# Designs tried in a protein design run: peptides against a protein of PDB entry 6J54. Part 72

Target 1, 223 residues: chain A of PDB entry 6J54
Amino acid sequence: NENLFASFIAPTMMGLPIVTLIIMFPSLLFPTPKRLINNRTISIQQWLIQLTSKQMMAIHNQKGQTWSLMLMSLIMFIGSTNILGLLPHSFTPTTQLSMNLGMAIPLWSATVFTGFRYKTKTSLAHFLPQGTPALLIPMLVIIETISLFIQPVALAVRLTANITAGHLLIHLIGGATLALLNINTMTAFITFTILILLTILEFAVALIQAYVFTLLVSLYLHD
Target 2, 42 residues: chain B of PDB entry 6J54
Amino acid sequence: QFQFTGIKKYFNSYTLTGRMNCVLATYGGIALLVLYFKLRSK

## One batch from the design tools (peptide)

Design b1_p30_1_s1 (made by RFdiffusion4, then SolubleMPNN; from b1_p30_1, 23 letters changed)
Fold by OpenDDE base, seed 2:
Structure b1_p30_1_s1 (fold): chain B 223 residues (1-223), chain C 42 residues (1-42), chain A 30 residues (1-30)
Amino acid sequence: as target 1 above (223 residues)
Amino acid sequence: as target 2 above (42 residues)
Amino acid sequence: ELLELLKKLLEAIKAVFETLNKILQKLLEL
């Protein structure tokens, strides 16, 4: 069972953690456009970035659109790291709760602080849902306050749990398929099919989790 | 827009200002309660 | 005698609550 979690241990080389290099590696996959007409790969990347940018910023006003660069960099970073993590023998930094908390807490704090600074009345009013009966107001305000503080934790745990669970499941089923190859080829084929379907699902989950994480940060900014 | 009179004008769950005031009143009440128990414990 | 005392107490409590409700309503309408 120790082998199951070995994939989540931070890799080291020459006694130095190479996690920093792994985290920075996705940035090399997105070069800046230098030409009016770039290569097909770069053009597709820029097109996708523009589409996602338009979709993400559609919910924001002009003031909220100032966060576009940060939100787009976040979604590209998380998405690329998650996809690269599905490669064989790869380490996914987003499986580390510390990394996700390190992203979630500052971004959440920035959104909440920005809300309180520029829209103090609306931000304070958010602690009380509209139409609440008078008797429930004090309790609901407390609950909403607690809910606010749980938000960064929920963001980090959601991303970490989904990616980690996916990786564990791939490893477990992968190990089971290899074990079954020596026992029963037919059952091994079935488990292998499940593994393929699961891998496809994890690719989707990798992108969805990146999107949801960024979207929720943006929604907290909007609110 | 809802028409409220009296205290309901300032403390309601429908208007933005009313909601804000309710939140502030709740926090103020909690702060006063905490302060009361702290002073009582001394 | 005990029953009469309880009835009087209940009426007194009811009167106090009615008075408080009236005061509260006036405060809410001001």
Scores: peptide ipSAE 0.006, ipTM 0.535, DockQ to the pose 0.007
Fold by OpenDDE base, seed 3:
Structure b1_p30_1_s1 (fold): chain B 223 residues (1-223), chain C 42 residues (1-42), chain A 30 residues (1-30)
Amino acid sequence: as target 1 above (223 residues)
Amino acid sequence: as target 2 above (42 residues)
Amino acid sequence: ELLELLKKLLEAIKAVFETLNKILQKLLEL
C-alpha cells in the first residue's frame, strides 16, 4: 500500500527537482514552424490547433479572441503532459493538485477580473439568474458567489482527480495482471485485456480533461 | 420587454441593471450586517 | 388569563406584520 502513491511523488535528482524539466518537456514536442510547408507532423499539429482554436474561440467576441493564444497553449500543455504521463514509470505533473490549482486560480482570476473590468454590468448581473423570485434573491446571490469561488477549485480537482484516478487504476490493474500471471494465465489475460482497454480510455480522458479544463476557462471568460 | 415602475425598476431579476443592483444591494446589506456585528462586538 | 395574553400577543404580532407590510409596500412603490 505504501508504494501505491509512490508514482505521484515529485521526482528529484541530486536534490534538484526534475519537475521543472518535465513541465518544460512538452514544449519541445511542438516546435515553431519555420517553413511555408512544414513537416507532416508539424502540419498535423497546426491543423489540430487551428481546429481546436476555431471551436473554442467561436463563443468569444473579438476581444475574447485575444485569449486564443493562451487558451491554446494551455490545452496543448495540459494535453501533452497528460498523454506523456501515461507512459510507463512516468510522472505526470497534472496529478499534483498544487500544479492544477496553480493553473486554475490565476486563469480563473484573470477571467473574472477581465469580466469585471470590461463587462462590469454583465458580470455583476451573472450573480443573479433571470426570473428569480424577489424573496430568493439574497440567498441566490450568495449561492452564486460561492459557486464562483468554487470554480477554480472544481477545475483543479476535476483534472487532478481524473488523471490521478486513471493512473492509480492502471497501476492497480497492472499490478494485478502481473500477480495473476503466475497464478492463472487465463485470468491474467482477462485482466490484461481490461488493462489495455483502460489505457485506451485514459488516453481519451487525458485529452478530454485538457479540453474541458481549457473550455471551462474559456467559458468563464465568455461570461 | 418588461416595464417596471418604482423600486422594481431598479431592483428586478429580469433586467441587466436590475440584476446588478440586486447583487450590489445584497453585498451592501451583508457588508452592513458584518459591520454592525463588528462594531457591536467592540 | 393565559389565553387572553396569547390573544394580545397575537394581535400585537399581526399589527407589527401589518406595519411591516405597509412599509414594504411604500418602499416598493417608490
Scores: peptide ipSAE 0.006, ipTM 0.547, DockQ to the pose 0.008
Fold by OpenDDE base, seed 1:
Structure b1_p30_1_s1 (fold): chain B 223 residues (1-223), chain C 42 residues (1-42), chain A 30 residues (1-30)
Amino acid sequence: as target 1 above (223 residues)
Amino acid sequence: as target 2 above (42 residues)
Amino acid sequence: ELLELLKKLLEAIKAVFETLNKILQKLLEL
């Protein structure tokens, strides 16, 4: 049991938490361009950032587009951390609910407060769906208010659960594969194939969850 | 365009202002209820 | 899917309440 969750324990070296270094490491993978025409890798990165920025901010007005840098940095951060977390025996910071809450709550609060600041009427009206009968108005407003406060929790839990579940499955199937190598080679090969397919799936999930997390933050900003 | 008269003009679920007023009225009502029970408990 | 389900549920509830309101209005007219 300890071996099962060992990958989710915050790593420490010499009594010092190295989690901060792990969190900061993805930033090194995205160097600042110095040339008009950069290396192919940097060019691809910039191209991807531009594409994602155009897609994410297409639904926003000029005021919402002010958040483009933050949202893009968030996608790149979560995406890179999730992908790097899929490396064998690596620690994924996004598996920690505390980290995801630490990201979700401020971003959610910022979007909500921004909404109330600039679009007060629309934001207040958002608590009541259009066309609600009079008798349902108080109850529905309460439900919508509760729904609003569940949003940051949902953001954090969704990201944490998806990444954690993926890692857990990879470790379990990987361990099973190793155990089956000595028992039945054919079954081990099948399990290994499943492990490879699962790993590919988790790569996709890692990117999708980064995108969905940022998209939902952006959507809350837009609403 | 919805034309509402009377109370429905200010408290409706169709217009933006009406929805806002309904929300504010709901929160105000809840606040008053909480205040009432708080004062009653004393 | 959840949002769509919630919308459908809300529409159903709305329809029920509208029907009840119409019935109540008819009863009040009697």
Scores: peptide ipSAE 0.017, ipTM 0.603, DockQ to the pose 0.011
Fold by OpenDDE base, seed 4:
Structure b1_p30_1_s1 (fold): chain B 223 residues (1-223), chain C 42 residues (1-42), chain A 30 residues (1-30)
Amino acid sequence: as target 1 above (223 residues)
Amino acid sequence: as target 2 above (42 residues)
Amino acid sequence: ELLELLKKLLEAIKAVFETLNKILQKLLEL
């Protein structure tokens, strides 16, 4: 069991945690554009940011669009960390529940607080769905309140579980492939094919989970 | 638009103001109940 | 005698129900 989860242990070098460096590394992949016509890579990045920004901010008013920079930075951070985590012998910070909770709780709190500050009536009214019978109001308000507090947990756990499960499965199938190479090369080839397909799926999952995470934060902001 | 009269005007599940008042009343009631049980336990 | 008692009980329940409904309607329309 220890070998299965060894890839999820926070890496240390000389007793010092290098997790901070790993977390900061994706920022180096996104340099600021300095020219009117930038490099191909930067142009693709800016195009992708513009595309995602347009899609995510379409549901928000002008005041909500002020969060565009933060949400775009968040999706780029989570997406880049998830993709980099699929590299061999790489550590993904987003597999750590503490990391995802550290992102989810402040963002959720900020969205809820912003809602109560600027749209107090709408935010309070959100605890009671429209059309509820009078006798069910107290129970439903309690349920909706509980649901609100589950949101940051669900946001963090969703990202953590999907990325961790994918990584775990890749390691298991990869280990099985290596073990089967010495037993039966044909079965090892089949498992290797599955591993390739799974890796492609995990690339998609990595991007989707980043998008879903930021989208849900955006939806909570919209209220 | 729903037209409500009396108490339904202030406490309804259709208007924003009515929903807000219902939520506030619910939280107030829960707070009073919790306070009652805490005072009773002492 | 039992039928009369049952009738009286039913009338009493009906009267209480009507009174409660009237009070409830008045409270809701205040």
Scores: peptide ipSAE 0.005, ipTM 0.534, DockQ to the pose 0.007

Design b1_p30_1_s2 (made by RFdiffusion4, then SolubleMPNN; from b1_p30_1, 22 letters changed)
Fold by OpenDDE base, seed 4:
Structure b1_p30_1_s2 (fold): chain B 223 residues (1-223), chain C 42 residues (1-42), chain A 30 residues (1-30)
Amino acid sequence: as target 1 above (223 residues)
Amino acid sequence: as target 2 above (42 residues)
Amino acid sequence: DLLEKLLQQLEAIKAVFETLNVLLLKLLEL
């Protein structure tokens, strides 16, 4: 078990946490455009940001569109960190529940608080679904309140669980492949093929989880 | 769209204001219950 | 309406994951 989770231990160099540098590293991959005609990489990045922005912010009103920068930065951060984490011998900060909670709780709090500040009536009304029988109103309000507080936890755990599970599976199958190389080459080849397919899936999962995380934050903002 | 009379006008599950009032009433009721049990324990 | 659209997007993502899972299972059976 210690060997399985060794890849998830926060890396340190000379006793100093290098995690901070790892977290900041993805920002270096997205340089700011300085030219009218940008590099191909920057152009693709901007295009992706524009597409995702249009897709996510189409649901929001003009006031909600103010959050576009924050939401786009969030999806880029999570997506880039998740993809970089799939590199061999790399550490993914998003596998740490503390990291994801650190992102989820403030964003959730901000969305809920913003809702109460500007749309107090609507936000309070969300605790009671329409058409609820009168006798069930108190119980349903309580359940909905509990559901609200579960949102940040669910948001963080979903991201953490999906990324961590993927990494564990890659590690396990990779280890099995190496062990089988000396035992049965044919079986090792099959296992290696599975590993490749799994890694491709994890790339997709990495992007999807980033998108879902950001989308849910956006949804909570819209209420 | 919905015409309610009496108490249902203020406490209903179909109107925005009614839903808000129901939520506030529920929280108020819970607070009073908690207060009651806390005072009863003393 | 916006909530419904978001839910629809989530369902679409879920469907993609399920499709990928089925595809992976088929590839494993080959």
Scores: peptide ipSAE 0.025, ipTM 0.639, DockQ to the pose 0.018
Fold by OpenDDE base, seed 5:
Structure b1_p30_1_s2 (fold): chain B 223 residues (1-223), chain C 42 residues (1-42), chain A 30 residues (1-30)
Amino acid sequence: as target 1 above (223 residues)
Amino acid sequence: as target 2 above (42 residues)
Amino acid sequence: DLLEKLLQQLEAIKAVFETLNVLLLKLLEL
């Protein structure tokens, strides 16, 4: 078990945490445009950012659109870190629950507090769905209140669990392929094929989880 | 569309204000219960 | 709205898994 989870230990060099450098590294992959006509890679990146921004912010009013910069930075950060984490022998900071909670709790709190500040009546009314029988109102309000406090936990755990599970599967199947190379070549080839397909799937999952995380934050803002 | 009279005017699950009042009443009731048990244990 | 969005995301993930399964089956038949 220790060997299985060794890849999730925070890397340190000379007693200094390299995690800070790893977290900042994705920002270098997305340089700011300086020219009217940018490089092909930058143009594609900007195009993708614009498309995702339009899709996510279409739900929000003008006041909610102020959060666009933060939400887009969040999706770019999580997406880039997740993709980079699929590199061999790489460390993904998003596999750490502490980091995801560190992102989820402030963002959730900000959305909840902004809701209470600007839309107090609507925010309080969300604790009770429309058309509920009078006898069930107290219980339902309690359940909805508990649900609200579970939101930041669910947001963080979902991202962490999906990325961590993917990494574990890649390591397990990868280890199995290496072990089977000398035992049965045909079985090793099949397992290797599964590994390739799994890695492709994990690339998709990495992007989806980044999108889902940001989308849920945006949805909480919209109420 | 919904015309409520009496207590239902202020506490209903259909209007926005009614739902808000129901939530506040529920929280107030829970807070009073917690306060009661806390004071009783002392 | 939350449930609908979550369902859409789950459907997208399921579609990816289905395509992967089809590819796996084709490779195993070779």
Scores: peptide ipSAE 0.024, ipTM 0.619, DockQ to the pose 0.016
Fold by OpenDDE base, seed 2:
Structure b1_p30_1_s2 (fold): chain B 223 residues (1-223), chain C 42 residues (1-42), chain A 30 residues (1-30)
Amino acid sequence: as target 1 above (223 residues)
Amino acid sequence: as target 2 above (42 residues)
Amino acid sequence: DLLEKLLQQLEAIKAVFETLNVLLLKLLEL
């Protein structure tokens, strides 16, 4: 049904793409602290940012920690957009593969080039796993090279597929519940319960996918 | 630490330098093969 | 080491999903 995918069409108003405003909206939810003791909401946000920063950057050395600002901005952006997308009648820009590729490819390329620039030996050695039998070396190097180029695609597709699938399931089950209200109230109640549980799960998935995306980018930098 | 002698010292899958050299050799070999077939086709 | 760290993180995520699934199943039984 074409109507199922209508929610994933980029919204326009008066011929102008509102998508730009939607993408910029999450930035308004994270104001910069101006006081020593801020409001409770800002304090909680800063606390969460600090905790996630410590967890994400614990893997990196001092040079890797220079990427902390970019990685944290990325996770906050993806996480906030995913969570906002779960609101009723909301559009999630991260459901667009073009957006995710637009984020994944530059970040991946930056991490790979940074690796080759500063740790050339380690980066080249990464194409060959340790302990590989001599006969399998050429084949494995080729496979690892292909794997490297698949990384940005896999990163983008993973995020897009998970968020899109979640939204589709919510819409499908939501539509089914409405249809069953007039047919069988008991079954409609069961499907409604499943819908609520699914929405809760999707909140978790939204945050997890943001974390995984950022983590993998960070991990590629560490290699 | 793996102590290798001869060619295995420079081309091994255990040491960082050995792994790097194996990768470079593989790419070099592929490049040479591609060049060979390209020159043969002309 | 990086692969191991990635696997560890993926396992942690998997554990979270499993706990959520168990919680969802319990909620469905109620």
Scores: peptide ipSAE 0.022, ipTM 0.629, DockQ to the pose 0.018
Fold by OpenDDE base, seed 3:
Structure b1_p30_1_s2 (fold): chain B 223 residues (1-223), chain C 42 residues (1-42), chain A 30 residues (1-30)
Amino acid sequence: as target 1 above (223 residues)
Amino acid sequence: as target 2 above (42 residues)
Amino acid sequence: DLLEKLLQQLEAIKAVFETLNVLLLKLLEL
């Protein structure tokens, strides 16, 4: 229905897209610390960034740890945009497949290129799993090559599908709750409770998808 | 640890170098096939 | 090895979702 997908249309103001401003807005929520001891909000943010950075970069060597800044900025961006997207009447840019592909393809290509540049032998060998029977080698190499090119698409679609599905479900149950308010108050109360629980679930999904997206990019870098 | 002799030394699925060579050989074979069909059309 | 790591991460995520679903169901009963 047109009404269900209306919230996913890119917002415009006087014919000009304001999506650029929406994308830049999350950066304002993470100010650069200026003091040794900051307020609780900034301190928690720094702690979370350090914690996630430590966990994600633990699998990488020193050269791979150079990507820490980019990966942490990515997870913060996706996570913040996803959480902000759960606000009432808000537009979530990450529901747009074009945006997610725009992030996934360059990052994936960079990781693949970095792998070929510094670990050429290992990267080429990755197209053939260890212990493959000799007769299956040509077909498996082709399959692994196709699998490699599907990675950026899968990365983008996973994020888009999870966030979009969550938003649609909230809108559907929310609409059902409003419709039932005039029909049966008790049933409306039950659906409203489900809506609240679903909203909590979507907050978790928003953070998890941000983490998974960044983690997979990191894993592709590790090869 | 894996001692292969002959062609298996260079083309195997167990060693890193062997796996790399298998991949290169596969791509080379595909490229030659594509080239053959392209030249045949001319 | 990468596939195995990915599978492990997916299983971990699945476990989190299952736990969350159980928690949500318990909250609905209240």
Scores: peptide ipSAE 0.020, ipTM 0.624, DockQ to the pose 0.018

Design b1_p30_1_s3 (made by RFdiffusion4, then SolubleMPNN; from b1_p30_1, 20 letters changed)
Fold by OpenDDE base, seed 5:
Structure b1_p30_1_s3 (fold): chain B 223 residues (1-223), chain C 42 residues (1-42), chain A 30 residues (1-30)
Amino acid sequence: as target 1 above (223 residues)
Amino acid sequence: as target 2 above (42 residues)
Amino acid sequence: SLLERVKKELELIRATFETLNILLQKLLEL
């Protein structure tokens, strides 16, 4: 079982944390435009960033649009790291729950504090839904308060669990395929086909989870 | 649209101000209960 | 070994929360 989870151990070289280099590497894949008419690849990247930015900032006013740079950098970082993590023998920092909590908690707290600072009345009223019977008000306020504190944990765990589960499935099915090559070639071929389909699905999951993570942070800011 | 009298004017689940006051009252009550049990244990 | 890995992850999580608590305390001192 150690070999199964070996890919999730933080890599080090000579006692130095190579994780820092891995985290910084995705930044090299998205260069800043220097020309009015850029290369096709850069133009597509900028178009995608602009499209996602317009979609996420459509629900925010001018004050909320200040978060656009932060949210776009977040989705690009998580998305790129998740995709790169699907490469053979690669390490994905987003599989570490500690890292995701390190991102989720500060962002969540920033959105909550921003809400209390500029929209105090609305933020406090959010703990009690409209039309609640008077007898259920105290209990419901407590539940909503607990729900608020669970939000950063759920945000981090959701991302970590989805990416980690995908990696585990790829390793398990890949290992089964190799084991079945000498036992039953036909069964191994079927298993290999499933592996290919699963890898395609995991590419989609990697992008979706990055989007959902960023979207939820944006929604917490809006509310 | 909403006209409340008495205590319901300040504590209701329909108006924004009423909801805010209900939340503050709930937190205040819980804080007082916690304080009471903490002081009782000492 | 699996239990040890889980313990290491939990320790990292605890360390993260400790760092956040220290930061929060510094902010509250202002």
Scores: peptide ipSAE 0.136, ipTM 0.654, DockQ to the pose 0.050
Fold by OpenDDE base, seed 2:
Structure b1_p30_1_s3 (fold): chain B 223 residues (1-223), chain C 42 residues (1-42), chain A 30 residues (1-30)
Amino acid sequence: as target 1 above (223 residues)
Amino acid sequence: as target 2 above (42 residues)
Amino acid sequence: SLLERVKKELELIRATFETLNILLQKLLEL
C-alpha cells in the first residue's frame, strides 16, 4: 500500500532538496529566442506560446493583458511539469497539494484584490447574481461569499487530484500488467493496451489541467 | 435599463448598483446581528 | 553517497526499459 504512494514522495539526495532542481528543470526546455530564425523546435515552441497567449488573453482588455506574462509563465510551467511527470520514474511537483496551493492562493488573492481595487462595484455585485428573487438575496450572497473563498482550494485540489489520479492509475495498471505476464499472457496484453490508452489520455489531461488552471485564474481576473 | 422607483431603485438584483447595495446591506445586517449577540452576551 | 543514489536511479531506468523489452518480446510471440 505504501508502495503506491512512494512515487509521490519528494525526492532528496544527501539531505539536499533535489525537488528544487526538478522544479527548475522545465525552464531549461524553453530557451529565449536568440535569432531571427531559430531552430524548428524553438520556432514551434514560440508559435505555440503565441497561439495560447492569444487564446488566453482574448477575454481581457488592455488592462487585463498586463497579466499576460504571468499567465503564460504559469501555463508553461504547469504544462511542462505535468508532461515531464509522465516520464518513467519521474517526480511531478504538481501532484503535491502544497505546490498547487502555493500557486493558487497568491494568484487568486491577486485577482480578487485587483478586482476590488479597480472594479469595486462589479466585484461586489458578483456576490449577487443578476435577477435573483428578493427572498433569496441574503442567503445567496452568503453562499457566493463562501464560494469565493473555496475557489483557491478548488483550484488547487482539481489540479492535484487529476494529475495524482492519473499517475496512480498508470502505476496500478502497469503493476497489474507485470503481474499478469507470468499468469496469463492474453490478459496481460489487454491490460497493456489499457495502459497505452491511459497514457495517451494522461498526456491530454496534463495539458488540459494546465490550461484550466490558468484559465480559471484569468477568469477570476476578468471578474 | 429597468426602471425602478423607491427602495427598489437602490436595492434590486437587476442593476449593478442595486446588486452592490444588496451585498453591502447583507454584510451590514450580518455585522449588526453579530454585534447584537455580542452585546447580549455581555 | 551521491554516487550510489545516482546509480540507483539509473538502475531504475534500466529496469524500466528491460520490462518494456520483455513486454515487446511476449507480444511478438503471440
Scores: peptide ipSAE 0.056, ipTM 0.574, DockQ to the pose 0.015
Fold by OpenDDE base, seed 3:
Formats: sequence, C-alpha cells, structure tokens
Structure b1_p30_1_s3 (fold): chain B 223 residues (1-223), chain C 42 residues (1-42), chain A 30 residues (1-30)
Amino acid sequence: as target 1 above (223 residues)
Amino acid sequence: as target 2 above (42 residues)
Amino acid sequence: SLLERVKKELELIRATFETLNILLQKLLEL
C-alpha cells in the first residue's frame, strides 16, 4: 500500500525543495511572443487563451475583467501542471492538497473581499436566496454562510481528488497489466486497452479540472 | 414590481435591500446571543 | 495516532506554504 502513494511524495534533493522548480517549469512552456506572427505552437496557445478569456470574462463587467490576466494565468498553470503530471514517473504538484489550498484560499478570499468592497449590498444579499419564506430566513442565512466558507475547501478538494484519483487508477491498472502479462496475455491486452482509454480520459479530466477551478473562482468574483 | 409596506418593506426576501437587512438582522441577533452567553458565563 | 497524522499533515501544509512563500519572494525580486 505504501508504494501506491510513493508517486505523490514531494521530491527533495539535499534538503532543497525541488518542488519549487517543478512548479516553475510550466512557465517555460509558454514563452512570451515577440513577433506579430509567431510559430504555430505559440499561435495556437494564444488562440486558446483568447477563446477561454472570451468565455470566462463574458459574465463579468469592466471591473471584473481586470481579473482576466490572473484567471488566465491560473488556468494555464493548473492545466499545464496537470497535463505534465500525466507523464510517466512525473510528480504532479496539484495532487497536493496543501498546494491547492494555497491557491484556493487566497483567490477565494480575494473574490469575497472584492465583492464586499465594491458590491456590499449585493454580496450581503447573496446570503439569502430570493423568495425565501420568512420563517426559514435565519436558518437559511446560517446555511449560506457555512456554504460560503466551504467554497475554498471544496475548490481545493475537488481538484486534488480528481487528479489524485486519476493517477491512482492509472497506476493500479498499469500494475495489473504488467502482472497479467505473464499470466494471461489476452486479459493483459484487455487491461492495457482500458489503461489507454483511461489515460485519454485523464488528459481530458486534467484540462476540465483546470477550467472548473478557474471558472469557479471567476464565478465567485461575479457575485 | 414589489410593493411592501411597514416592516416587510425593510425585511423581505425579494428586494435587494430587504435581503440585506434580513442578513444583517440575523447576524446581529446571533452576535447578541453570543455576547449574552459570553457575559453570562463570565 | 490520528492526532499525530493530523500534525504531520499540518506540518506538510506549513512546509508547502513556506516553499511557496520563498518562491514568491524570489519572483518578486526579479
């Protein structure tokens, strides 16, 4: 059982945090363009960023659109780290709950405080859904308050759980495939096929979770 | 759209201001209760 | 045992935050 979680141990060398370098590595994959017409890779990246930016910022007003840079950088960071984590023998920082909490709590706090600062009335009104019966108001306000504080935890746990679960499944199915190679070749082929399909799914999950994480942060900002 | 009179004008679940006041009233009530129990226990 | 596990997790969180803080400081210096 200990070997199952070995891939999730934070790597260190000589007491130095290699994790820092791993976190910074995705930044190298997105160089700053200098030309009006760049190569195909950078052009595709810019196109994707523009598409996601248009989609995510469509719900925000001018003041909310000031967060576009932060949100786009966030989705690029999480997405790239998740995809890189699917490489063989790689360490995915987003599997660490501590890291995701480190991202979720400040971003959530910033969105909540921004809402209270610029839209105090609307933000306070969000604690009570419209049309609530009078007798349920006090209890519902309490529930909504609790719901608010659960948001950063849910945000972090969702990302962590999805990525971690995917990695575990790939590891388990991969191990089963290797074990079955010497037992039953046909069954090993079936498990290998499942592994391939699962890896493809995990690529999609990696991107989706990055998008959902960023989208939820954006949604909290919209409030 | 919504026409309320009296206390319902300020404390309703339909208007933005009404909802805000309800929330503030709830928090105020809870704060007073906590304060009461804290002072009582002291 | 559970308390010790929780303490270990909290220590991990603290260590991670410290690492991130160091990273942030280095980035701000650039």
Scores: peptide ipSAE 0.088, ipTM 0.642, DockQ to the pose 0.074
Fold by OpenDDE base, seed 4:
Structure b1_p30_1_s3 (fold): chain B 223 residues (1-223), chain C 42 residues (1-42), chain A 30 residues (1-30)
Amino acid sequence: as target 1 above (223 residues)
Amino acid sequence: as target 2 above (42 residues)
Amino acid sequence: SLLERVKKELELIRATFETLNILLQKLLEL
């Protein structure tokens, strides 16, 4: 059990937190464009950012579009960290629930507070769905308030659970393949094939979870 | 679209203002209930 | 024990994908 979760322990060297450097590392992969026509890698990155920004900010007004920089930086950070975490012997900071809560809670609180600041009437009205019978109003308001407070937790746990589950499964199947190499090479080859398919799936999951995380933050801002 | 008169004008689940007032009324009611039980226990 | 651990992780993945599908379905309906 300890060996299974050993890869999820925050790495430290001589008591110094290397995790801070690991968190900052993805920023080096996205250099700022300096030229009018940038390199191919930078151009692809900017193109992806523009596409995702157009899709996510299409729901928002001009005031909501001010969050585009923060939301795009968030998706780039989560996406890059998730992808880098799939590298062998890599540590994914997003597997730590504390980190995801550290991102989810401030963003959620900011979206809720901005909603109350600019659209107080609509924000308060969201605690009651339209057309609710008079008898169910108090009960439904309570349920909706509870639902609101569950949002940051669900946002953080979803990301953590998806990435952690994927990493655990890769480690388990990888360990099984190594163990089966000495027992039966044929079964080891089958498990290795499954491992490759799983890693491809985890790449997709890593990007999807980054997108869903930012999309939900954006959706909460819209509400 | 909906025409409400009296108390239903201010407390309805269809209009934006009505929904807001219902939410505020429910929170106020819950706060008063909690206050009542706290004062009762002491 | 290894098989049980793999089953648990697969169930977690399945549950996550199901929830994601439900969310995507709801978003498409809006």
Scores: peptide ipSAE 0.070, ipTM 0.659, DockQ to the pose 0.025

